# Peptides against a protein of PDB entry 4N78: the designs that were tried, part 291

Target 1, 186 residues: chain A of PDB entry 4N78
Amino acid sequence: HFQVICRLLGYQGIAVVMEELLKVVKSLLQGTILQYVKTLMEVMPKICRLPRHEYGSPGILEFFHHQLKDIVEYAELKTVCFQNLREVGNAILFCLLIEQSLSLEEVCDLLHAAPFQNILPRVHVKEGERLDAKMKRLESKYAPLHLVPLIERLGTPQQIAIAREGDLLTKERLCCGLSMFEVILT
Target 2, 155 residues: chain B of PDB entry 4N78
Amino acid sequence: MAELQMLLEEEIPGGRRALFDSYTNLERVADYCENNYIQSADKQRALEETKAYTTQSLASVAYLINTLANNVLQMLDIQASQLRRMESSINHISQTVDIHKEKVARREIGILTTNKNTSRTHKIIAPANLERPVRYIRKPIDYTILDDIGHGVKW

## One batch from the design tools (peptide; made by RFdiffusion4, then SolubleMPNN)

Design b2_p28_1_s4 (from b2_p28_1, 13 letters changed)
Fold by OpenDDE base, seed 4:
Parts: structure tokens; C-alpha cells; sequence
Structure b2_p28_1_s4 (fold): chain B 186 residues (1-186), chain C 155 residues (1-155), chain A 28 residues (1-28)
């Protein structure tokens, strides 16, 4: 599903969606969530000592339940604050999944373009074959597929310019060195 | 351009008119031949004359048709060439626009991106000496990073 | 093709007409 979304939206659509999500997340964090956090900080027990390990797991749990009883019983926290946090979480997950899907799409594009851009596949040298000979053979095999040199030889100046620009755009992909998710987390 | 205009405005219309006139003239020739044969004392001579006029008339019409057809074909070839040139121009513009749109989109999404922390701090030591552009042996883009992602998440 | 045959006939007739300088006969 995310792959289809990436294909449908393209870079422009993805950018717009992510920008809007960032705005929503920012609004939620600076608004309702912040207010609840401030309120919670006010009611938080000032001294919550770690219970002695001697109380065992059930005793420790009961201790924390008792200490946080007023907070846990705050109905608005569960209904509003947790819902907003869920929304933020979903937005983050959405961005992550979009980025991952986009990266896969970009890599696929790079792989498809490679034969036309003088990018040779990794050569597995079998025992007894010289790497140099195999590389030369591959170069000769794929030489006719080199698009930019072909167009430079046969095309008009305008076509050459477009081919070069297209080649550049194909090579410069986000997956090569850029991350969107890190920006979303800052 | 001048040739196409001449074909459209002068040669083809002129040829069509000539062909139409030839139709009318053929009827007159037929009438003449019929009357000449009836009135002539030498029927054999009149017949030979009719044959000659018939041959001439048919040849003339064929010439007119052939000339007109060739002119129309030439016109169509010129127009086809013009359309091809126009198509090429439109394609060029379209591609230019697409490239531009892509660049704009990339700028927009680029604002939402940061560089991946690559551990290898290769200090790009600006080599002092402009050494000859070493053939960028394009290090094969290590696509192995994708090998770990592709296993199993059927989404 | 039939078209080629027609073209050949037209070309031959045209050549003949041109060679003989056939003008449109106007009966007297």
C-alpha cells in the first residue's frame, strides 16, 4: 500500500503530505499534549522512591499504582491525551513507512537505470577467470546501452541537454544520502 | 513554406479546375467526333481521326490526374514533415517542463531531508594539485543495503 | 499492387502526352 502511495504521489505529493503531518504533530505536541504534561508534572509525586526489591513484582506494581492512582484515574488523560499521543505515533509511523517505501522505489529505479548509465553489475569471478577480462566483456556487452553517449552521437543538441539532465536526476536520489525521518524526529 | 503555399493556393486548385474543364472538353470532343463521322464522306479517315482524338484526350486526362496526384502527395509529405517537427518541439517542451517540475519537487522534499550520518569521515582533503580528472571509476553503488530490507515484509 | 499498376499507367500516359505536347483539344 505504501509503495502504491509513493508511486502515486511522487516527490511533490510526499513532500506535501509530510509537511502537513509535521504541522499536525507540532500542533498536537505544543497544544494538548503539552498542557497535559504540565498538569501531570504538577500532580506527580515529588518523591517516588524505588520500592525495595523485597516487595516482589506484585508489591512493586501495587506501590506504583498507589503512587500514581490519581494520575491513572484521570479520565481525560486516557481519552484525550492518549488519543493525541496515538495520533502522533501514527503520523510518525506513517512517515517512516513512506520513507522506507520511497527508498525501495528509488533503489529499484537506480537498478533499472544502471545498464543505461554505464553502471556495471557486480561481477562474480568464477575460478579461473580473470577479473579484467570479464569486466572488459561486460563493458563491451553493455556499451550499446549507454544512453547519454548514444544520444550525444545521434541526437540534437536539445535532446543531448535533456538526456544529461535526466541522467543527473536519475543518479541523484534521496536514498543515496538523505533521510527524511531524522528531520521528523528533531 | 513558399512551396506549400504554392501547392495549396495555386497548383492544386489549378489542377482541379483543369481536370473539371477537361471533363467538359471530353464531352465536346465526343460530340465532334460523332458529328464528324456522320458528315464525312470518308468514314475510314473519320474513324482514324476519332481514334487519335480519343488517345490524345485520354493521355491528357491521365497527365492532369498524375500531376494533380503528385502535387497532393507532395503537399501531404510537406505537411507530415511539419507535423513531425511540431511534435518534436512539443515533446522537447514537455520534457523540459517535466524536468523543471521534478527539480521543484526535489527542492521541496529536500527541505524535509538531512544527510545520513555516514561513519566514514573521509576528510575530503582538497588535493592541492589539480591532478588529471582520474576516471571516476564509479564505485559500484553498494546496493547491499537493500539486501537486508527485502526479506519478508509483504505489505 | 493495384495502386502501382494505376501509377504505372498514369506515368506512361503522362509521358506520352508530354512527349507529344498534347494540349486540350478544342473542337472547331
Amino acid sequence: as target 1 above (186 residues)
Amino acid sequence: as target 2 above (155 residues)
Amino acid sequence: SEADRIEAVLDAASAYAKANNFSMFRPP
Scores: peptide ipSAE 0.119, ipTM 0.590, DockQ to the pose 0.006
Fold by OpenDDE base, seed 3:
Structure b2_p28_1_s4 (fold): chain B 186 residues (1-186), chain C 155 residues (1-155), chain A 28 residues (1-28)
Amino acid sequence: as target 1 above (186 residues)
Amino acid sequence: as target 2 above (155 residues)
Amino acid sequence: SEADRIEAVLDAASAYAKANNFSMFRPP
């Protein structure tokens, strides 16, 4: 599903969506969530001693429940704050999944373009074959597929320019060294 | 363009008219030959004359047809060439626009990206100049990692 | 091809017509 979204939106669409999500996240964090966090910090018990282990798990739970009673019973926390946190979480997850899907698509595109861009796969040399000979054969096999050199030879100056630009755009991908998710987390 | 215009406006219509006129003329020649044969006391001479006129007429018609056909073919070739040029121009424009759109899109998304090697703490240095091509760190993509996922072309 | 044959005939006839300077006969 995310792959389809990536294909449909393209880079521009993804950028727009992510920007809007970032705005929403920022708004939620700086607004409602911050206010709730401040309020919670004020209500937080200043001294929460570890309960005696003798109380057992139920007793310890009850102890913490008592200590946090005011927080747990804070209705606005459950309804508004948690909802906002869920929204933030969903937004982050969405961005992560989009980036992952985009990366996969980009990698696939690179792989498909590789034969046309003089990118040869690493040849697994079987025992007894000369690596150099195999590489030369491979190069010779794919040489006719090199698009840019072919167009440079046969095409018009305009076609050559377009081919070069297209080649560059094909080679350059976000997956090669860029991360959007890290930006979202900052 | 001038050649095409000449073909369309003068040569081809002229050839068609000539061919039509030749048809009418052939009918007249046939009538003449028939009447001449009937009226002539020397039937052998009349027959020879008819043969001569027939040969001449057929050759002339063949010439007219051939000339007209060649002109039509030439016209079509010129038109085909014009269409190809137009197609090429449209394709060029389309590709240019697409490339431009892609570049814009990449710039936009590039603003939302950081180098994978940068520690989380570093302020995303938005490239100051939006106009600076997002320096894609061209790291050679090791495609070998993906070789295992694809149909390993067992060479 | 049949088309080639026709073309050859037309070319030959045209050449003949040109060589003999034939014009369309108009009966008197």
Scores: peptide ipSAE 0.092, ipTM 0.574, DockQ to the pose 0.006
Fold by OpenDDE base, seed 1:
Structure b2_p28_1_s4 (fold): chain B 186 residues (1-186), chain C 155 residues (1-155), chain A 28 residues (1-28)
Amino acid sequence: as target 1 above (186 residues)
Amino acid sequence: as target 2 above (155 residues)
Amino acid sequence: SEADRIEAVLDAASAYAKANNFSMFRPP
């Protein structure tokens, strides 16, 4: 599903969606969640002493339950705050999955463009074959596919300009060194 | 353009008129040959004259048809060339627009990106650096990074 | 092809007409 979304939206659509999600997340974090966190901090016991280990696990749990009783019983926390946190979580996950899917699409595009851009695949050399000879054969095989040099020789100045721009855009992809998800996490 | 106009306005219409006129002229030639043969005391001479006129008239019509056909073909070739040029122009504009749109899109998404930290240190980058246009550091695309990802994509 | 044959005949006739100045024949 995310792959289809990436294909349909492209860079522009993804940017718009990501911007809107960031706005929503920011609004939730700075608004409702912040208010609830402040309220929770006010009701939080100032001194939560670790119960003695002698009470065992049930006793310790009961102790913490008692200390946090007011927080646990806060109905608005359960309904509104947790829902908002869930929305933030979903937005983050969505961004992650979109970025991953976009990266896959970009890799695919790069792989498809490689023969036309004088990028040779890594050749698995079988035992007994000279790497140099195999590389030379590959170079010879793909030489006619070098699009930009071909257009530079046969094309009009306008076609050459378009080909160069297209080649540049094909080479410059986000997956080569950029992350949107890291920005979202900051 | 001048050549196409000449073909459309002068040569082809002129050729069509000439062909039509040749039809009427052929009827006159036929009538002349018939009357000449009937009235002539020397039937052999009249027959030879008729053969000559027939050959000449047929050759003339063939010439007119061939000339007209060639002019029409030339017209079509010029028009085809014009259409190809128009198509090329439209394609060029379309590609230019697409490239421009892509550049705009990349700028927009670029502001939402940061360089992948290869270093383990989670630099909490303060929000102030978000506004810096992520200079596409044209780092040579190390396609080797794609080698590790490609193994997992079972196509 | 038949088209090629027609073209050849037309070309030959045209050449003949041109050589003999048969562009517009009018009876006397």
Scores: peptide ipSAE 0.099, ipTM 0.591, DockQ to the pose 0.006
Fold by OpenDDE base, seed 5:
Structure b2_p28_1_s4 (fold): chain B 186 residues (1-186), chain C 155 residues (1-155), chain A 28 residues (1-28)
Amino acid sequence: as target 1 above (186 residues)
Amino acid sequence: as target 2 above (155 residues)
Amino acid sequence: SEADRIEAVLDAASAYAKANNFSMFRPP
């Protein structure tokens, strides 16, 4: 599903979606969640010391339960705050999955473009074959597919310009060194 | 443009008119030959004259047809060439627009990106100059991860 | 092709007509 979304939206669509998600997340974090956190901080016990170990696990639990009783009983925390946190979590996950899917698509595109861009696949050398000879054969095999040099030789100046720009755009992908998810986490 | 116009407005219509006139002339020639043969005391001479006129007339018509046909073909070739040029121009514009749109899109998404930190320790330094074309660090992408996904060309 | 044959005939006839300067025959 995410791959389909990435294909459908393209870079522009993904950018728009990501921007909106960031806005939503920011709004949730700075608004409702922040307010709840502030409220919770106000109702938090000022002094919550570790109970004596002598009370045992049940006693310690009861102690903390008693200290946090007002927080636990805060109905709005469960209904609104947790829901907002879930939304934030979902948004983050969505962004992650979109980025991953986009990266996969970009890698696929790069792979498909490679023969046309003078990028030779890593050849698995079978036992007994010289790497150099195999590489030369591959170079010769794919040389006619080099699009930019071909267009530079046969094309009009305008076509050459377009081909170069297209080649550049093909080579420059987000997966080559950029991350959107890291921005979301900051 | 001038050549096409000349073909369309002068040469082809002129050729058509000439061909039509030739038809009329052929009828006259036929009538002449018939009458000449009937009236001539020397039938053999009249027949030879008729043959000569027939040959001339047929050759003339053939010439006119051929000339007209060639002019029409030339016209069509010019038009086809013009259409191809127009198509090329449209394609060029379309490609330019698409590239531009893609660049804009990439800029937009680029604003939402940061460099992948290879080093665990370095603070995500927001690239200071957002305006710098995101220099994609060409790291060799290991494409082996994709070997299992698509019927891609098994290299 | 038949078209090629026709073209060849027309070309030959045209060449013949040109060679003989066949003007539009006006019957006397």
Scores: peptide ipSAE 0.093, ipTM 0.593, DockQ to the pose 0.006

Design b2_p28_2_s1 (from b2_p28_2, 14 letters changed)
Fold by OpenDDE base, seed 4:
Structure b2_p28_2_s1 (fold): chain B 186 residues (1-186), chain C 155 residues (1-155), chain A 28 residues (1-28)
Amino acid sequence: as target 1 above (186 residues)
Amino acid sequence: as target 2 above (155 residues)
Amino acid sequence: SSALEEILEQIKKIEEEVNKQLEELGLL
């Protein structure tokens, strides 16, 4: 599904969706979640002493449960705040999945373009074959497919410029070194 | 342009008119030949004259048709060449627009991206606003990501 | 006479066909 979404939206559509999601997340974080956090801070016990380690993990948990009883029983926290946090989480997951799907599509595009861009596939060398010989054979096989050099020889200056720009756009993909998800987490 | 215009406005219409005129002339020649044959005491001579006129007339018409056809073909070739040039121009514009749109789209999405930190340690405080030059780290494309494509792994 | 008439008729048919083709090409 995410692959289809990526194909349908393209870079521009994905950018728009991501921007809107970021706005929504920001709104949720700065609005409702912030207000709940502020409210929680107000009701938070001012002095929460670390229980003695002697009580063990269950005792410590019970202690904190008792200290935070009013917070835990806060019904709006469970309904609204947690829902908003789920929405934020879903948005983050969506962004992650879109980025992953986009990366896959970009890699596919790169693979399809590779024969035309003087990018040789990783050659599985069988035992006994010289890697260099196989690479040379592949280079010779794909040499006629190199689009930019071909256009540089036969094309008009305008065609050459377009071919170079197209080649650059084809080679420059987000998957090569960019992450959207890291921006979302920041 | 001048050649095409001359073909369209003068040569082809002129050739057509000449062809129509030749038809009228052929009718006159036919009438003359018929009357000459009927009135002539020497039927053999009249027949030979008729054959000569017929041959000449047919040759003339054939010439006119051939000339007209060649002019039409030339016109079509010029027009085809013009269309090819127009198509090339349109394609160039279209490609330029597409490249521009793609660049814009990539800039837009690029704003939403940061360089993948290879180093574990740095808190990616991506300041929202910095047009960071998208330094494409030309790392070899790891195509292994495609190894999972096609093996039925539902992503 | 009949041969000339036949030739003229053939020429007329050719002219009509040429004109039709020219019309189809938008040249008429």
Scores: peptide ipSAE 0.020, ipTM 0.574, DockQ to the pose 0.005; fails the geometry check
Fold by OpenDDE base, seed 3:
Parts: structure tokens; sequence; C-alpha cells
Structure b2_p28_2_s1 (fold): chain B 186 residues (1-186), chain C 155 residues (1-155), chain A 28 residues (1-28)
């Protein structure tokens, strides 16, 4: 589903959606959630000590549940604050999944373009074959497919310019070194 | 441009007119040949003359048709070449626009990106001092301070 | 006379076909 969304929206659509999500998240965090957190901090028990490790995970949970019982029972926290936090969480997950899907598409595009861009796959040499000879054979095999050099020889100046720009755009992908999700988390 | 214009305005219309005129002339030749054959005492000579005129007329019509056809073909070739040039220009513009749109889109999404950092897994440091459990004294929490933020029930 | 009439009819048909083709091409 996310792959289809990525294909449908493209870079521009994804950017717009992510920007809007970031605005929503920011609004939720700086608005309602922040106010609830501030209020909760004021009503928080002054002394909430970490329970002894000896109580185990269930005992620790029960201890915190008892200390925070009055806070957890506050209806507005459950209905508004926790829902907003869930929305933030969903937005983050959405961004992560979009980025992952986009990265997969970009990798596929790079792989498909590779033969045309003088990018040869790593060749596994069988026992007894010289790596250099095999690489030279592959280079010779794919040399006619190099698009930019081909167009530079046969194309018009305008076609050459477009081919170079297209080649550059094909090579420069987000998956090569950029992450959107890291920005979302900061 | 000039050649195409000449073909469209002069050569092709001229060729069509010539072909039409040739048809009317052929009718006259036919009438002449018929009358000549009827009036001639030497029927063989008249027949040979008719054959000669028929051959000449057919050759002339064939020439006119061929010339017209060649002019039409030439016109079509020129038009096809013009269309190809226009198509090439449109394609170039379209590709330029697409590249520009892609660059804009990439800039927009690029603003939302940072370099992939190899996240060093920071170890969670456990707090050293286990403080003694203080008896929880239930104090009533006043939540009225939240009434201004949400759908708080004013009591 | 019959042969000439047939030739004239064929020429007329050719002319009509050429005109039709030219019209279809928008040259008329």
Amino acid sequence: as target 1 above (186 residues)
Amino acid sequence: as target 2 above (155 residues)
Amino acid sequence: SSALEEILEQIKKIEEEVNKQLEELGLL
C-alpha cells in the first residue's frame, strides 16, 4: 500500500504530505500535549522513586500504576492527550513507512538504470576465472548501453543536455545518503 | 517553406488542372480518330494513326499522373518532416519542464532530509541509588487547572 | 471507339480517386 502511495504522490506529493504531517505533529506537541504534560508535572508525586529491581517487571508496573492511579483515571488524559499522542505516533509511523517504500523504489530505479550508467554489478568470479578478464568482458558487453556517451555522439546539443540532466537526476537519490525520518524525529 | 508553398499553391493545383484538361483533350482526340476512321479510304492507315494518338495520349496522361503523384509525395514528405521537427521541439520542451518539476520536487523533499547518521546505540544507564519506597500518601489531585485546555466538566 | 471510351472512363476513375485522396489529406 505504501509503495502505491509513493508511486502516486511522487517526490512532490510526499513532500507536501510530510510537511503537513509535521505541522500537525508540531501543533499537537506544542499545544495540547505540552499543556497536559505541564499540568501533569505539577500534580506528579514529588517523590517517585524507582522501585527495587527485585520486584520484577510486573511489580514495577503495579507500583507505577498505583502511584499514577489518580492521573490515569483522569478522563481527559485518556480521551484527548492519549489520542493526540496516538495521532503523533501514527504520523511518525506513516513517515517511516513512506520513507522505506520510497527507498525501495529508488533502489529499484538505480538497479534498472545501472546498465545504462556504466555501473556494473559486483561480479562473482568462479574458480579459475580471472576477475580482470571477466570485468573487461562485462564492460565491453555493456559499453553500447551507456546512454550519455551514446547521446553525446549521436544526439543534438539539446538532447545531450537533457540526457546529462536526466542521468544526474537518476543517480542522485535520497536512498544514497539522505533520511527524512531522522529529520522527523528531531 | 517556399517549396511547400509552391507545391500546395501552384504545382499540385496546376497538375490537377492539367490532368482535367488532358481528359477533355482526350475526348477531342477520340472524336477526331473516330471521324478520321469513318472518312478515310485507307482504314489500316487510319487505324495506325488512331493507335499512335492513343499511345501518345496515354503516355501524356501517365506523365501527368506521375508528376502529380510525385509532387503530392514530396509535399507529404515536407509536411512529415515539419511535423517531426515540431514533435521534437515539443518533446524537448516537455522534457525540460519535467526535469524542472523534478528538481523543484527534489528540493522540496530535500529540505525534509538529513544525512543518514550511523546511530551509535547509547547504553541506557540504570540509576545507581535505589531509593527506599516511601509510603504513598493519596492526596486528592485538583484537575481544575486542565479545564481551560479541554472539555473539562466544571463542577 | 469502345477502347477509347474505356480508357477515358478509367482516367476519370483515377482522377476521382486522386481527388478523394487529396481531400482526405486536406489538400483540397
Scores: peptide ipSAE 0.018, ipTM 0.577, DockQ to the pose 0.005; fails the geometry check
Fold by OpenDDE base, seed 1:
Structure b2_p28_2_s1 (fold): chain B 186 residues (1-186), chain C 155 residues (1-155), chain A 28 residues (1-28)
Amino acid sequence: as target 1 above (186 residues)
Amino acid sequence: as target 2 above (155 residues)
Amino acid sequence: SSALEEILEQIKKIEEEVNKQLEELGLL
């Protein structure tokens, strides 16, 4: 589903969706969630000593659960704050999945464009074959597919310009070094 | 443009008119040949003249048809070439627009991106002195202080 | 005379066909 969404939206659509999601997340975090957190911090016990290790992990967990039980059971916290936190979580997950799907599409595009851009796949050399000879054969095989040089030779100045711009756009992809998800986490 | 216009407005219509007129002329020639044959004392001569006129008439019609056909073909070739040029121009504009849109889109999404960094996991430092569990006397939490915050922003 | 009439008839048929083709091309 996410792959289909990425294909349909393209960079523009993804950018718009991501921007809006970020706005929503920011609004939730700086608004309702922040207010609840501040209020909860005021009602938090000032002295919360760590229980002795002798209680074990379950006992320690029960201790903290007991100390926070009243806060956790607060109706408004459950209905509003937890729901907002869930929405934030879902938005983050959505962004992650979109980025992953986009990266896959970009990789596929790069792979499809490679023969036309003088990018040769890694040559598997069988025993007894010279790597250099095999590479040279591959280069010669794919040489006619080099789009930009071909257009530079046969095309009009306008076509050459478009081809160069298209080639650049094809080579430059987000998956090569950029992450949207990291921005969301900051 | 001038050549196409001449073909459409002058040459082809002119050729069609000429072909139509040729029929009328051929009919006149036929009538003449028939009357000449009937009235002539020398039937052999009249027959030879008729053959000559027939040959000439056929040659003229063939020429007119050929000329008209060639002009039509030329017109079609010019039109086809014009259409190809228009198509090329439209495609060029379309590609230019698409590239521009893509650049804009990439700028927009680029604002939402950063360089891929390896996330360093921070080790949670446990406090060294686990203080003895003090029996927490549960004081009832007054939740009334939270009553004012529950009116969430209606999105 | 019969041969001439036949030729004229053939010419007429050719003219009709040419006109038909021109009509199909939108030139008529």
Scores: peptide ipSAE 0.022, ipTM 0.585, DockQ to the pose 0.005; fails the geometry check
Fold by OpenDDE base, seed 5:
Structure b2_p28_2_s1 (fold): chain B 186 residues (1-186), chain C 155 residues (1-155), chain A 28 residues (1-28)
Amino acid sequence: as target 1 above (186 residues)
Amino acid sequence: as target 2 above (155 residues)
Amino acid sequence: SSALEEILEQIKKIEEEVNKQLEELGLL
């Protein structure tokens, strides 16, 4: 599904969606969640000391439950605040999955373009074959497919310009060194 | 352009007129041959003359038709060439627009990106200047990362 | 005379067809 979304939206569509998601996340964090956190900080016990180890695990749990009783019983926290946190979490996950899917699509595009851009795959050399000879054969095989040199030889100046720009756009992909997810976490 | 205009305005209409005139002339020749045959004492000679005129007339008409047909074909070829040039121009404009749109899209998404931190340090280092133009670092893409992803691009 | 008439009729048919084609091409 995410791959289909990436294909459908393209870079512009993904950018718009990501921007809107960032706005939503920002709004949730700075608005509702912040307000709940402030409220929780106000009701938080000022002194929550670790109970003595002598109370055992059940006693310690009961102690903390008692200390946090007012927070646990805060109904709006369970319904609204946790829901908003879930929404934020979902948005983050969505962004991650979109970026991953986009990266896969970009890599696929790069792989498909490679024969046309004088990018040769790593040749697995079978035992007994010289790597250099295989590479030369491969180069010779794909040389006619090099699009930019072909157009430079046969095309008009305008076609050459377009081909060069297209080649550049094909080579310049986000997966080469850019991350959206890191910005989102920021 | 001048050649096409000449074909449309002069050669093709002229060829049509010539063909029409030839038809009229053939009718006159036929009448002449008929009368000549009737009036001639030497019927064999008159018949041979009629055959000669018929052959000449057919050759003339065939020539006129062929010339006209060739001019029409030439006209169509010129028009087809013009259409192909127009198509090429439209395609060029379309591609230019598409490239421009893609560049804009790349810029838009670029502002939402930061450089992948190659350092394994999990510290979310907030990239200081968000406004850095997305310098596409032309790093050679190591396609080996896809070797494990069974997308068998059978080369 | 009959042979000439037939030839003339064929020429007329050819002219009609040529005119039709030219009309279809917008040249008439």
Scores: peptide ipSAE 0.020, ipTM 0.581, DockQ to the pose 0.005

